# Ledger of designs, part 210: peptides against a protein of PDB entry 3KDP

Target 1, 230 residues: chain A of PDB entry 3KDP
Amino acid sequence: PFLIFIIANIPLPLGTVTILCIDLGTDMVPAISLAYEQAESDIMKRQPRNPKTDKLVNEQLISMAYGQIGMIQALGGFFTYFVILAENGFLPIHLLGLRVNWDDRWINDVEDSYGQQWTYEQRKIVEFTCHTPFFVTIVVVQWADLVICKTRRNSVFQQGMKNKILIFGLFEETALAAFLSYCPGMGVALRMYPLKPTWWFCAFPYSLLIFVYDEVRKLIIRRRPGGWVE

## One batch from the design tools (peptide; made by RFdiffusion4, then SolubleMPNN)

Design b2_p27_8_s3 (from b2_p27_8, 19 letters changed)
Fold by OpenDDE base, seed 5:
Structure b2_p27_8_s3 (fold): chain B 230 residues (1-230), chain A 27 residues (1-27)
Amino acid sequence: as target 1 above (230 residues)
Amino acid sequence: SEEEVIKLGEERRKEVIEFGLEAARRA
């Protein structure tokens, strides 16, 4: 998110505090859940045929999978961001390079894609309106990520939702998202304005995409044991 | 009060959203 913000010079899609909440709040419980599930994971139950190579391969595959999931998460967040800004008169193409004028407090006549002028305050309201949905999008996408992380080979439908830590993580993330989205004062304190409930659903296609991606990946692994996609 | 500021912010947000939606409809 931050890199795209710099490269594209678009208005800030996600606040620093929100990023911290993701990193410390939403990602921590999943990581702990995964650490506890490692003993139950099909990865750990199989003795490596070659302890030196199989561990490295597994680490690489895990890293690639998480990298791909992270990209899908980012895409989901940016999709939500661009949709919100487009609904507010700023088409994605118009946002490119707009950051300099967007962040200038003295420019009160920034034009949108339709020739309407926006004051600094109006622009910042729209920007902060994007922060919460972006965060919520990430959380909703992370639901799928958490679910798929339970197993490396088995379908999620076979493993089920038996992990109490995972369930706790899902609730924690959701509760945090709800708190940041709807708690009074978050707009002032964290620059996270209240989220319309409909925006929770904006992330669902991406959650589904992650789920489908992982099921396909697992299917390939099951059909081609020892392949590059493990 | 903090509540008044929040309420004002929410009202302003609604206004901005409506403004943006009107802009999008004019396009």
Scores: peptide ipSAE 0.028, ipTM 0.581, DockQ to the pose 0.024
Fold by OpenDDE base, seed 1:
Structure b2_p27_8_s3 (fold): chain B 230 residues (1-230), chain A 27 residues (1-27)
Amino acid sequence: as target 1 above (230 residues)
Amino acid sequence: SEEEVIKLGEERRKEVIEFGLEAARRA
């Protein structure tokens, strides 16, 4: 999120404190849950032939997996961010380069894509309105990603949901998301305004798309070993 | 129409502001 914020020069989609909450509160439990996933996945079933080489390969695979999860989470969050801002008159293209004027408290006539003027206070309200949905979107995407990460080749329907730690992690991150979204004072402390229930569903089509895409990808890999999709 | 889009944008802006103000009062 922060890198895209710098590169695109867009309004800040997620506060630093919220990022810290994600790193410490949301990502940790899923990571632990994946580490304690039983040898159900095809990745975990591999007996080490060469301990040195296989360790390096496993470290690379783990690194890539976590990197991919982070990328998908960021994409989901930004999707929600752009949807909310677009619904409020700021099209994605118009947001490019807008940060400087957006963050300037003395500019109270920032125009949206439709010529509407936004005061600093109004802009900050809509910005902070994006923070919570961004966070919630990450959590919802994590649900899909955690399920997907159980195996690289097998369908989720074949592998099932046997890891109780994973289920606990999903519950905990959802509870944290609800707490941060609805606890009194979070709007001031974390700049996370409460969400309308409808915004929880904003990420669902995206998560479903990722899930379907991954299942199709896995199906192709199973049917065509060594194909370009692998 | 462009007028309808502008009106919708104004309504959405008002809704967000009201929601934000309500959230701030509850905080």
Scores: peptide ipSAE 0.024, ipTM 0.610, DockQ to the pose 0.021
Fold by OpenDDE base, seed 3:
Structure b2_p27_8_s3 (fold): chain B 230 residues (1-230), chain A 27 residues (1-27)
Amino acid sequence: as target 1 above (230 residues)
Amino acid sequence: SEEEVIKLGEERRKEVIEFGLEAARRA
């Protein structure tokens, strides 16, 4: 998410602190899950045939899977961001390169795509209005990932501890999203404004797309066992 | 000012909370 902000020079779609919270949360759950799997494998006295190579392959596979999921989550967040800004008069094409003027406190006549002038204060209200829905979109997409993980028949998810940690992590993330969205004073601390309930539904099409993508992937794997899509 | 933007955000938050509570009372 932050890379697209820098490359496209668009208004900031999500606060740096919230990005860090997502990145840390998304990386921590897999790391804990891997640590428990290693501990459980050691308890079960299954010596890995080549512990260094198998560990590296598993870490790479997990890193790639989470990297791809994270990228899809970011795309969902950016979609929500562009929808909100478009509804407020800023089409995606107009946002390209706008950041410099957007963040300038002395420019109070920034024009939207329809020729309306926006003060600095008005622009910042719209920007901060985007932060919460972006975060919520990521959380809702992560729910889809949880459902996908539950439907995986692979032995990696048969360990009950992994499922509990994953569910707990998603619960914490959802509770955090609700807290940041609706708790008084969070606008001051994190620049996240409350969202209308309708914005929660903007993420559902993306969650469905991820679900369909994973089902198609599973279908391909079932039809061609041992393919590169594993 | 950033403070005014924050105040406006807090007002909007109150409106959303009130709307949610009213919706919950009607449901």
Scores: peptide ipSAE 0.027, ipTM 0.527, DockQ to the pose 0.029
Fold by OpenDDE base, seed 4:
Structure b2_p27_8_s3 (fold): chain B 230 residues (1-230), chain A 27 residues (1-27)
Amino acid sequence: as target 1 above (230 residues)
Amino acid sequence: SEEEVIKLGEERRKEVIEFGLEAARRA
């Protein structure tokens, strides 16, 4: 997100502190889950035929899967960002290169895609309004990721501890999202304005896409057990 | 001013929270 902000010179879609909160809050649970899965895999898997190569392949698969999921998450966040800005009169094409004028306090006549002039204050309200739904979109997409992680292992007995970690992760992410979105002072501290409930649903298509993507991936793996990296 | 933007944001926050609480009470 931040790289696109720099490269495209668009209004900031998400604050740096919020990004850090995502990285620390949302990535820790998957990382812990992965560490537990690796530990359980190391305990439960018969000695991998080649421990070094199989571990490397598994780590690469996991990293690629999370990388791909992360890209879809970012895509979802940006989609939400662009939708909100478009609803407020700023089409995506118009946002390109707009940052300089957007962030200038002395320019109070920045035109949107429809010729409406926006004051600095109005622009910042819209910008900060985008931060929250961007974050929430990421969280909602991460729900799908966590659910997908649950469905990878068929063992009923392993589901218990994984379910607890999953539920805890979902709760933690949701609680963090609610805290950052609705706690007083977050508008000041994190530049995150409150989110209308309708914006929570903007992430659902992307959650569905992730779910479909994972199911398709699983189907491909099941159909070609020997070929593509399980 | 930045302070006005912040104030407006906090006002909107209160409105959204109040609306949500009212909706929850009606549900």
Scores: peptide ipSAE 0.020, ipTM 0.526, DockQ to the pose 0.029

Design b2_p27_8_s4 (from b2_p27_8, 19 letters changed)
Fold by OpenDDE base, seed 2:
Structure b2_p27_8_s4 (fold): chain B 230 residues (1-230), chain A 27 residues (1-27)
Amino acid sequence: as target 1 above (230 residues)
Amino acid sequence: SPEEVFELARRRLEEVREFGLRAAELA
């Protein structure tokens, strides 16, 4: 998120403290849960060729899975960010390069996509309104991402929900999201304004699309082993 | 060990929660 903020010069989608909460409080337990996931039946049936190379492959697989989850989560968060800003009059194309004027407290006439002028206070309110939904969207997307990343080839329906640590992680991250979204003082402390309950559902279509896409991807991998999709 | 990493993750989660609670008290 921070890299895109710099490259695109858009208003800050997620506060630095919130990013730290994700890195230290949200991502750690789910990442550990993936390390405890049972190896796929095909990996388990494969005789170890070389213990050194097989260990490296497993470490690479975990690292790639973590990296992919992070990227998909960021995409979901940015989707919610752009939806909120669009609902407030800022279309995505208008946000490009707007950061300099957006963050300048002395400019009180920043125009949205419809010519409405926004004061510094007003646009900071809408910016901070994005922080909580962005975080919650990451959690909601992570529900799907963690489930689909349990296996590379097997369907979720084949692998099942046997990892108790994963289930625990899902509950903990959801509880943390609820805490950060609704605990009094979080708006001041973390710049996370209280979340409207409807925003919990904003990411659901996106999570469903990712889930369906991944199941289709896995189906293709099973039917065409060694394809470029793998 | 994986268990030690898990306990570390739990501790970090609690630290974040405690930080949030303290910040809420100061707000």
Scores: peptide ipSAE 0.007, ipTM 0.314, DockQ to the pose 0.356
Fold by OpenDDE base, seed 4:
Structure b2_p27_8_s4 (fold): chain B 230 residues (1-230), chain A 27 residues (1-27)
Amino acid sequence: as target 1 above (230 residues)
Amino acid sequence: SPEEVFELARRRLEEVREFGLRAAELA
């Protein structure tokens, strides 16, 4: 998200405070839950572990988690961001290069895609209105991520949901998202303005995409053991 | 409209899902 902000010079889609809430609040309990996850049945049945092969498998898992899944999460957040700005009169193409004028407090006549002029205060309200749904979108997408990361090869339906800490993590991150979205004063303190409840559903297609992607990946791994996708 | 874009995106995701399932069957 921050890289795209710099390269495209768009208004900031995700604030620093929001990033910190993800790193410290949303991701911590889920990460702990994965550490206490029950061993996958296929891993337990795997005969002799070669440390060199296990390192390669770990590198593949890391590449998947931080590369592919992370990109899908970011795309989900950006989708929500662009939809909100478009609803407020700023089409995606118009946002390119707009950051300099957007962040200048002395410019009070920034035009949207339809010729409406926006004061500094008005456009900052819209920007901060995007921070909350971006965060919520990431949380909703992470529901799918946490479930799929529980296993390497087995389907979620085969391995099952037995880790109580994982379930607690899902509720914790959802409660945090609700608190940050609807508690009074969050707009001033954290630059996270209240979110319309309908925006919670904007991320659901991406959660489904991640789930389907992982199930397809795991199906391929089961059919082709030792493949590069493992 | 944003609603139309959302619906289009949803349809495209379903197409990708179906493609992925078919690809998995052929793999």
Scores: peptide ipSAE 0.000, ipTM 0.202, DockQ to the pose 0.013
Fold by OpenDDE base, seed 3:
Structure b2_p27_8_s4 (fold): chain B 230 residues (1-230), chain A 27 residues (1-27)
Amino acid sequence: as target 1 above (230 residues)
Amino acid sequence: SPEEVFELARRRLEEVREFGLRAAELA
C-alpha cells in the first residue's frame, strides 16, 4: 500500500495507525505459527536434523505464502480506496500525481473529475474516510485465512493449537477494526472516520478470491506432492 | 516458546487498543 502511494503520488490510502495495525497483525500471526511449527517439529523429530537449514526453509515458505496473501489483501484495500474516492468524484486516473496539491493547505480549489472544487478540509475528510475501510477490508480478507487453516489436514493437536491462536488473532483484529471504525473521536485522534456497515461487505469478493487461491494451491499440492507450492 | 510469543502478541494488541482508547478520550 505505501509503495503505491509513493510511486503513483496518490492521496494517502492508509493512516499510520492502520499501517501499524497491519504490520502487527501480519507479522505476529506468522511468527506465532512459526514458533508452534518449530516446537511441534522439535517434538516430532527424535533425530537431530540440522535445525538451522530446516528452520530457514520453513521461514521462507511461510514468508512467501503470507507475502502472497498480503499482496492480495493490499489489492483489496486499494480497490475499496478507489471506490470511495470515485464515489466522491475522484476517478483513479485523476488521483495520479494529485498528492502534492492534495496535501497543500493553501490550495482550496482542487478540482475533482467533474470540476467540483474541494477545500483542504473536505479533501482530508475524504482521505480519512478511506483509512478505516482499507483496514477493515484487510481484516475481512484475513478471515479467509481462518477458513484456509481450518481446511488444512494437519494433526488434530497441531491444527487445534494453530486454530485457537489464529481465531484469537483475527478476533483481536476485528475488535480493533470495530473500535477504530466506530469509537467517538477516532476521526480526529487517529484520522479514521466512521464506516458504514455496508463497506464491510466490499471485502467479501477478495476473501473469496483468497479462498479460491488456496483451494487451487491445495489442489496443485495434491496432484504434485513435494512440489515448490508446498 | 510459542506461548511466550502468543503472550507478547496479545500484549502488543492490548497496547494498541489502549492507545486507541486514550486517543479517543483526548479527541
Scores: peptide ipSAE 0.007, ipTM 0.312, DockQ to the pose 0.336
Fold by OpenDDE base, seed 1:
Structure b2_p27_8_s4 (fold): chain B 230 residues (1-230), chain A 27 residues (1-27)
Amino acid sequence: as target 1 above (230 residues)
Amino acid sequence: SPEEVFELARRRLEEVREFGLRAAELA
């Protein structure tokens, strides 16, 4: 998210405090839950032929998986960000390069895509309004990601959701998201303004798409072991 | 099933929605 903010010079989609809440609040319990997940039966049955090389390969695979998950989460967050700003009159193309004027407190006539002028205060309100749903979107996407990461090759449906820690993690993330979104003072303290409950659903299509994509991927892997999809 | 996971996620969202609505009514 921060890299896109710098590269595209868009208004800040995710505040530093929100980033800290993601990194320290939402990611810890899921990471622990995945650590306690029973290794997929196929991974455990492969006796490491070479413990050093196989550990390195596994660490690389885990690192790549976490990296990909983070990218997918960011994409989901940005989708929600762009939708919210578009509903407020700022089309994605108009946001490109707008950061300099957006962050200038002395410019009170920044125009949206429809020629409406926005004061600095109004712009900051809409910016901070984006922080909460960005965070919530990440949490909702994390639900799917955690579920799909439970298995590498097997369908989630075949293994079921037996990991109580995973379920607890999902609950904790959801509770944290609710707290940050609706607790009084969060707008002032964390620059996370209250979110309309309807915006929680903005991430669902994306989460579902990720889930379906992963299940299809796993299905292909099961039908064609050693294929290009592995 | 994908449907069960979706329903679980949906239920959690509805719980959060209800919590948010109640919090907004109290705020």
Scores: peptide ipSAE 0.014, ipTM 0.287, DockQ to the pose 0.064; fails the geometry check

## One batch from the design tools (peptide; made by RFdiffusion4, then SolubleMPNN)

Design b2_p28_1_s1 (from b2_p28_1, 20 letters changed)
Fold by OpenDDE base, seed 2:
Structure b2_p28_1_s1 (fold): chain B 230 residues (1-230), chain A 28 residues (1-28)
Amino acid sequence: as target 1 above (230 residues)
Amino acid sequence: SEEERKEALELAEKLLEEGRKLLEEFYN
């Protein structure tokens, strides 16, 4: 998320501290549970090979846990970010390169896509309004991502929800999201303003899309082993 | 293999623990 912020020069969708909390804190329990379950489902079915040559398996597990899931989560978060800003008059194309003026305290007449002028304080309120939904969206997307990543080839309907640690992790993340979203003082401490309950559902269509896409992908993999889709 | 699974899990846990330490250092 931070890299995209720098590259696109858009207003910061999520605070750096919150990003660190997600990257290093929130994903810990789910990542461990996912690594454990994936190892059982995919590695255990493989013939024992030389551990030295199969270090790649460990790297793949880590890459899947941190890289692939994180990427999808970020996309979901940014989707929500762009929706919120668009609803407030800032279209995505207008946000490109806007950061310099956005963060300048002395510019109080930044125009949105419709010519409305925004003061620095107003802009920061909108920015901080995006932080909580961005985080919550990541959590909601994680519900789907963690489920689909349980196996590489098997459908979630075939594998089922057997990993109790994963389930616990999902609840933990949800509880954390609720805490950060509604606990007094989080707006000041983490720049996460209270979230309207309706925003919890903004990620659901996206999560559903990912779920459907992944199920289709897995179906294709099962039908065509060794294909490029894998 | 079971050994590979264990190694992968241990590595993941180690990385996560390092992440925790980094967070602790950040907040201290």
Scores: peptide ipSAE 0.000, ipTM 0.206, DockQ to the pose 0.020
Fold by OpenDDE base, seed 5:
Structure b2_p28_1_s1 (fold): chain B 230 residues (1-230), chain A 28 residues (1-28)
Amino acid sequence: as target 1 above (230 residues)
Amino acid sequence: SEEERKEALELAEKLLEEGRKLLEEFYN
């Protein structure tokens, strides 16, 4: 999020503290849980594992956890961010390059996409309004991402949810998201204003899409070993 | 190794606890 903030010069969608909350409070336990995940049935059915192969599998799973999940989460978060800002009059194209004026407290006439002028305080309110749903969206998308990362080739339905640590992680991140979203004082402490319950469901289509996409991908891999989608 | 995984889990739990403490500091 911070890199996109700098590169695109858009208003900051997520604060540093919130990023730390994601890293420490949500991502670590689920990511490490993948190291304890049961090997895929197809791998286990093969001859006794070569230690070299085990290392490769673990490294790949860890790489997926720390790399791919983060990217997909960011995409989901930014989607929600742009939706909220669009609902408040700021279209995505208008946000590009707006950061300088947006963050300037002395400019109180920043125009939205429809010509409405926004004071600094009003802009910060809408910015902080985006923080909570951005975080929640990351959590919701992470539900799917963590589940799909559990397996490489097999369907989630075939492998099942056997890792208790992963399940605990999913619960913990959801509880944390609820806490940060609705606990009094979070708007001041973390600049995360209360979230409408409907926003929890905003990311569901996205998470479902990712889940379906991955299942389809895995299905193709199973049907066409060595294909370009592998 | 299994031992390395255990160590990694312990580290993750420690980091999680530190994160919770951080949140408490900001909340208060």
Scores: peptide ipSAE 0.000, ipTM 0.221, DockQ to the pose 0.024
Fold by OpenDDE base, seed 1:
Structure b2_p28_1_s1 (fold): chain B 230 residues (1-230), chain A 28 residues (1-28)
Amino acid sequence: as target 1 above (230 residues)
Amino acid sequence: SEEERKEALELAEKLLEEGRKLLEEFYN
């Protein structure tokens, strides 16, 4: 998300503190949860032909998969961001290159796509209004990520949801999102203003997309063992 | 591998605790 911010020169979709909350608050618990997940039996029982080479190949494949999932997560967040700004009068095309004027406190007449003038304070409010739903979107998408990361090859339906720690991680992540979204003072402290409950559902299509993507990937792996998508 | 996993888990727990402390500091 930060790369797109820099490249497109759009208003900042996430504050630094919010990013830290994602990294420390939402990623760590899932990581811990997955650490207690049983290793996929097929992976652990497989004797590597060349331990060093096979390890490197596996790490590369895993990195690619996580990179793709992360990209989908970012797309989901930005989708939510653009929807919110569009509802407030800023169409995506209008946002391109607007950052300089957006962040200038001396400009109080920045026009939206419909000619409405926005003061600096008003712009900052709408900017901060995007932080919470972006964060929530990431969390909701991470639900799918956690579920699919249980195994590399087996379907979620085949593996099931037996890990209680993983389930706890999902609840903890969701609780954190709710806390940051609705606790009084978060708008001032973390620049995360309260979120309308309906925005929780904005991320669902992307969660589904990740789920479908992973299921298709795993299906391909099962049908074509040793493929590059593994 | 088991030892490495244990170390990774301990690190994750430490990071989680630090993150929680940071959140508390920002909230106050």
Scores: peptide ipSAE 0.000, ipTM 0.217, DockQ to the pose 0.024
Fold by OpenDDE base, seed 3:
Structure b2_p28_1_s1 (fold): chain B 230 residues (1-230), chain A 28 residues (1-28)
Amino acid sequence: as target 1 above (230 residues)
Amino acid sequence: SEEERKEALELAEKLLEEGRKLLEEFYN
């Protein structure tokens, strides 16, 4: 999300500190859980391991935890961001290159897509209004992403939810999302204003689509091993 | 500034990489 912010020069969709909170606070425990599950699987196979070549946490596992999940999260977050700004009069095309004027406190007449003028304070309110639902969207999408990452070929229904560390991670990130969304002072500390409960459900269709898509993909892999979708 | 934002992004990537290394160390 931060790369798109820099490249497109759009208003900041999510604060840097909040991004770090996601990466270090919400992604670490789930990543550990995935590494643990892989370690158990490897132990069960009783294959000799060379710690120099056969690592429990390999680059592929790291890529799943920090690459693929992060990309999908960013897409979901930006969708929510653009929806909120559009509802407030700023169409996506109008946001391109707007950052310079958006962040200038001396410009109090920035126009939206419909010619309405926005003061600096009003712009910052709508910006901070985007931060919380962006974060929550990432968490909700992460629920699905983490579940589907448990296996590469087997259905989640076949593998089950026996990994207690993963379950703990899901609850931890959800609790963190609730804390950041509703705890007093978060608007000042992290520039995250309280979230309307309805916004928790905005990411659900997207998460469901990802889940269904991945299950279909895994089904195809099981039926056609070595296919192009693998 | 744009430079500060780039620095912040680089820092975030560095921290993420450190986290990855910690995970690797923990389970290896």
Scores: peptide ipSAE 0.000, ipTM 0.199, DockQ to the pose 0.029

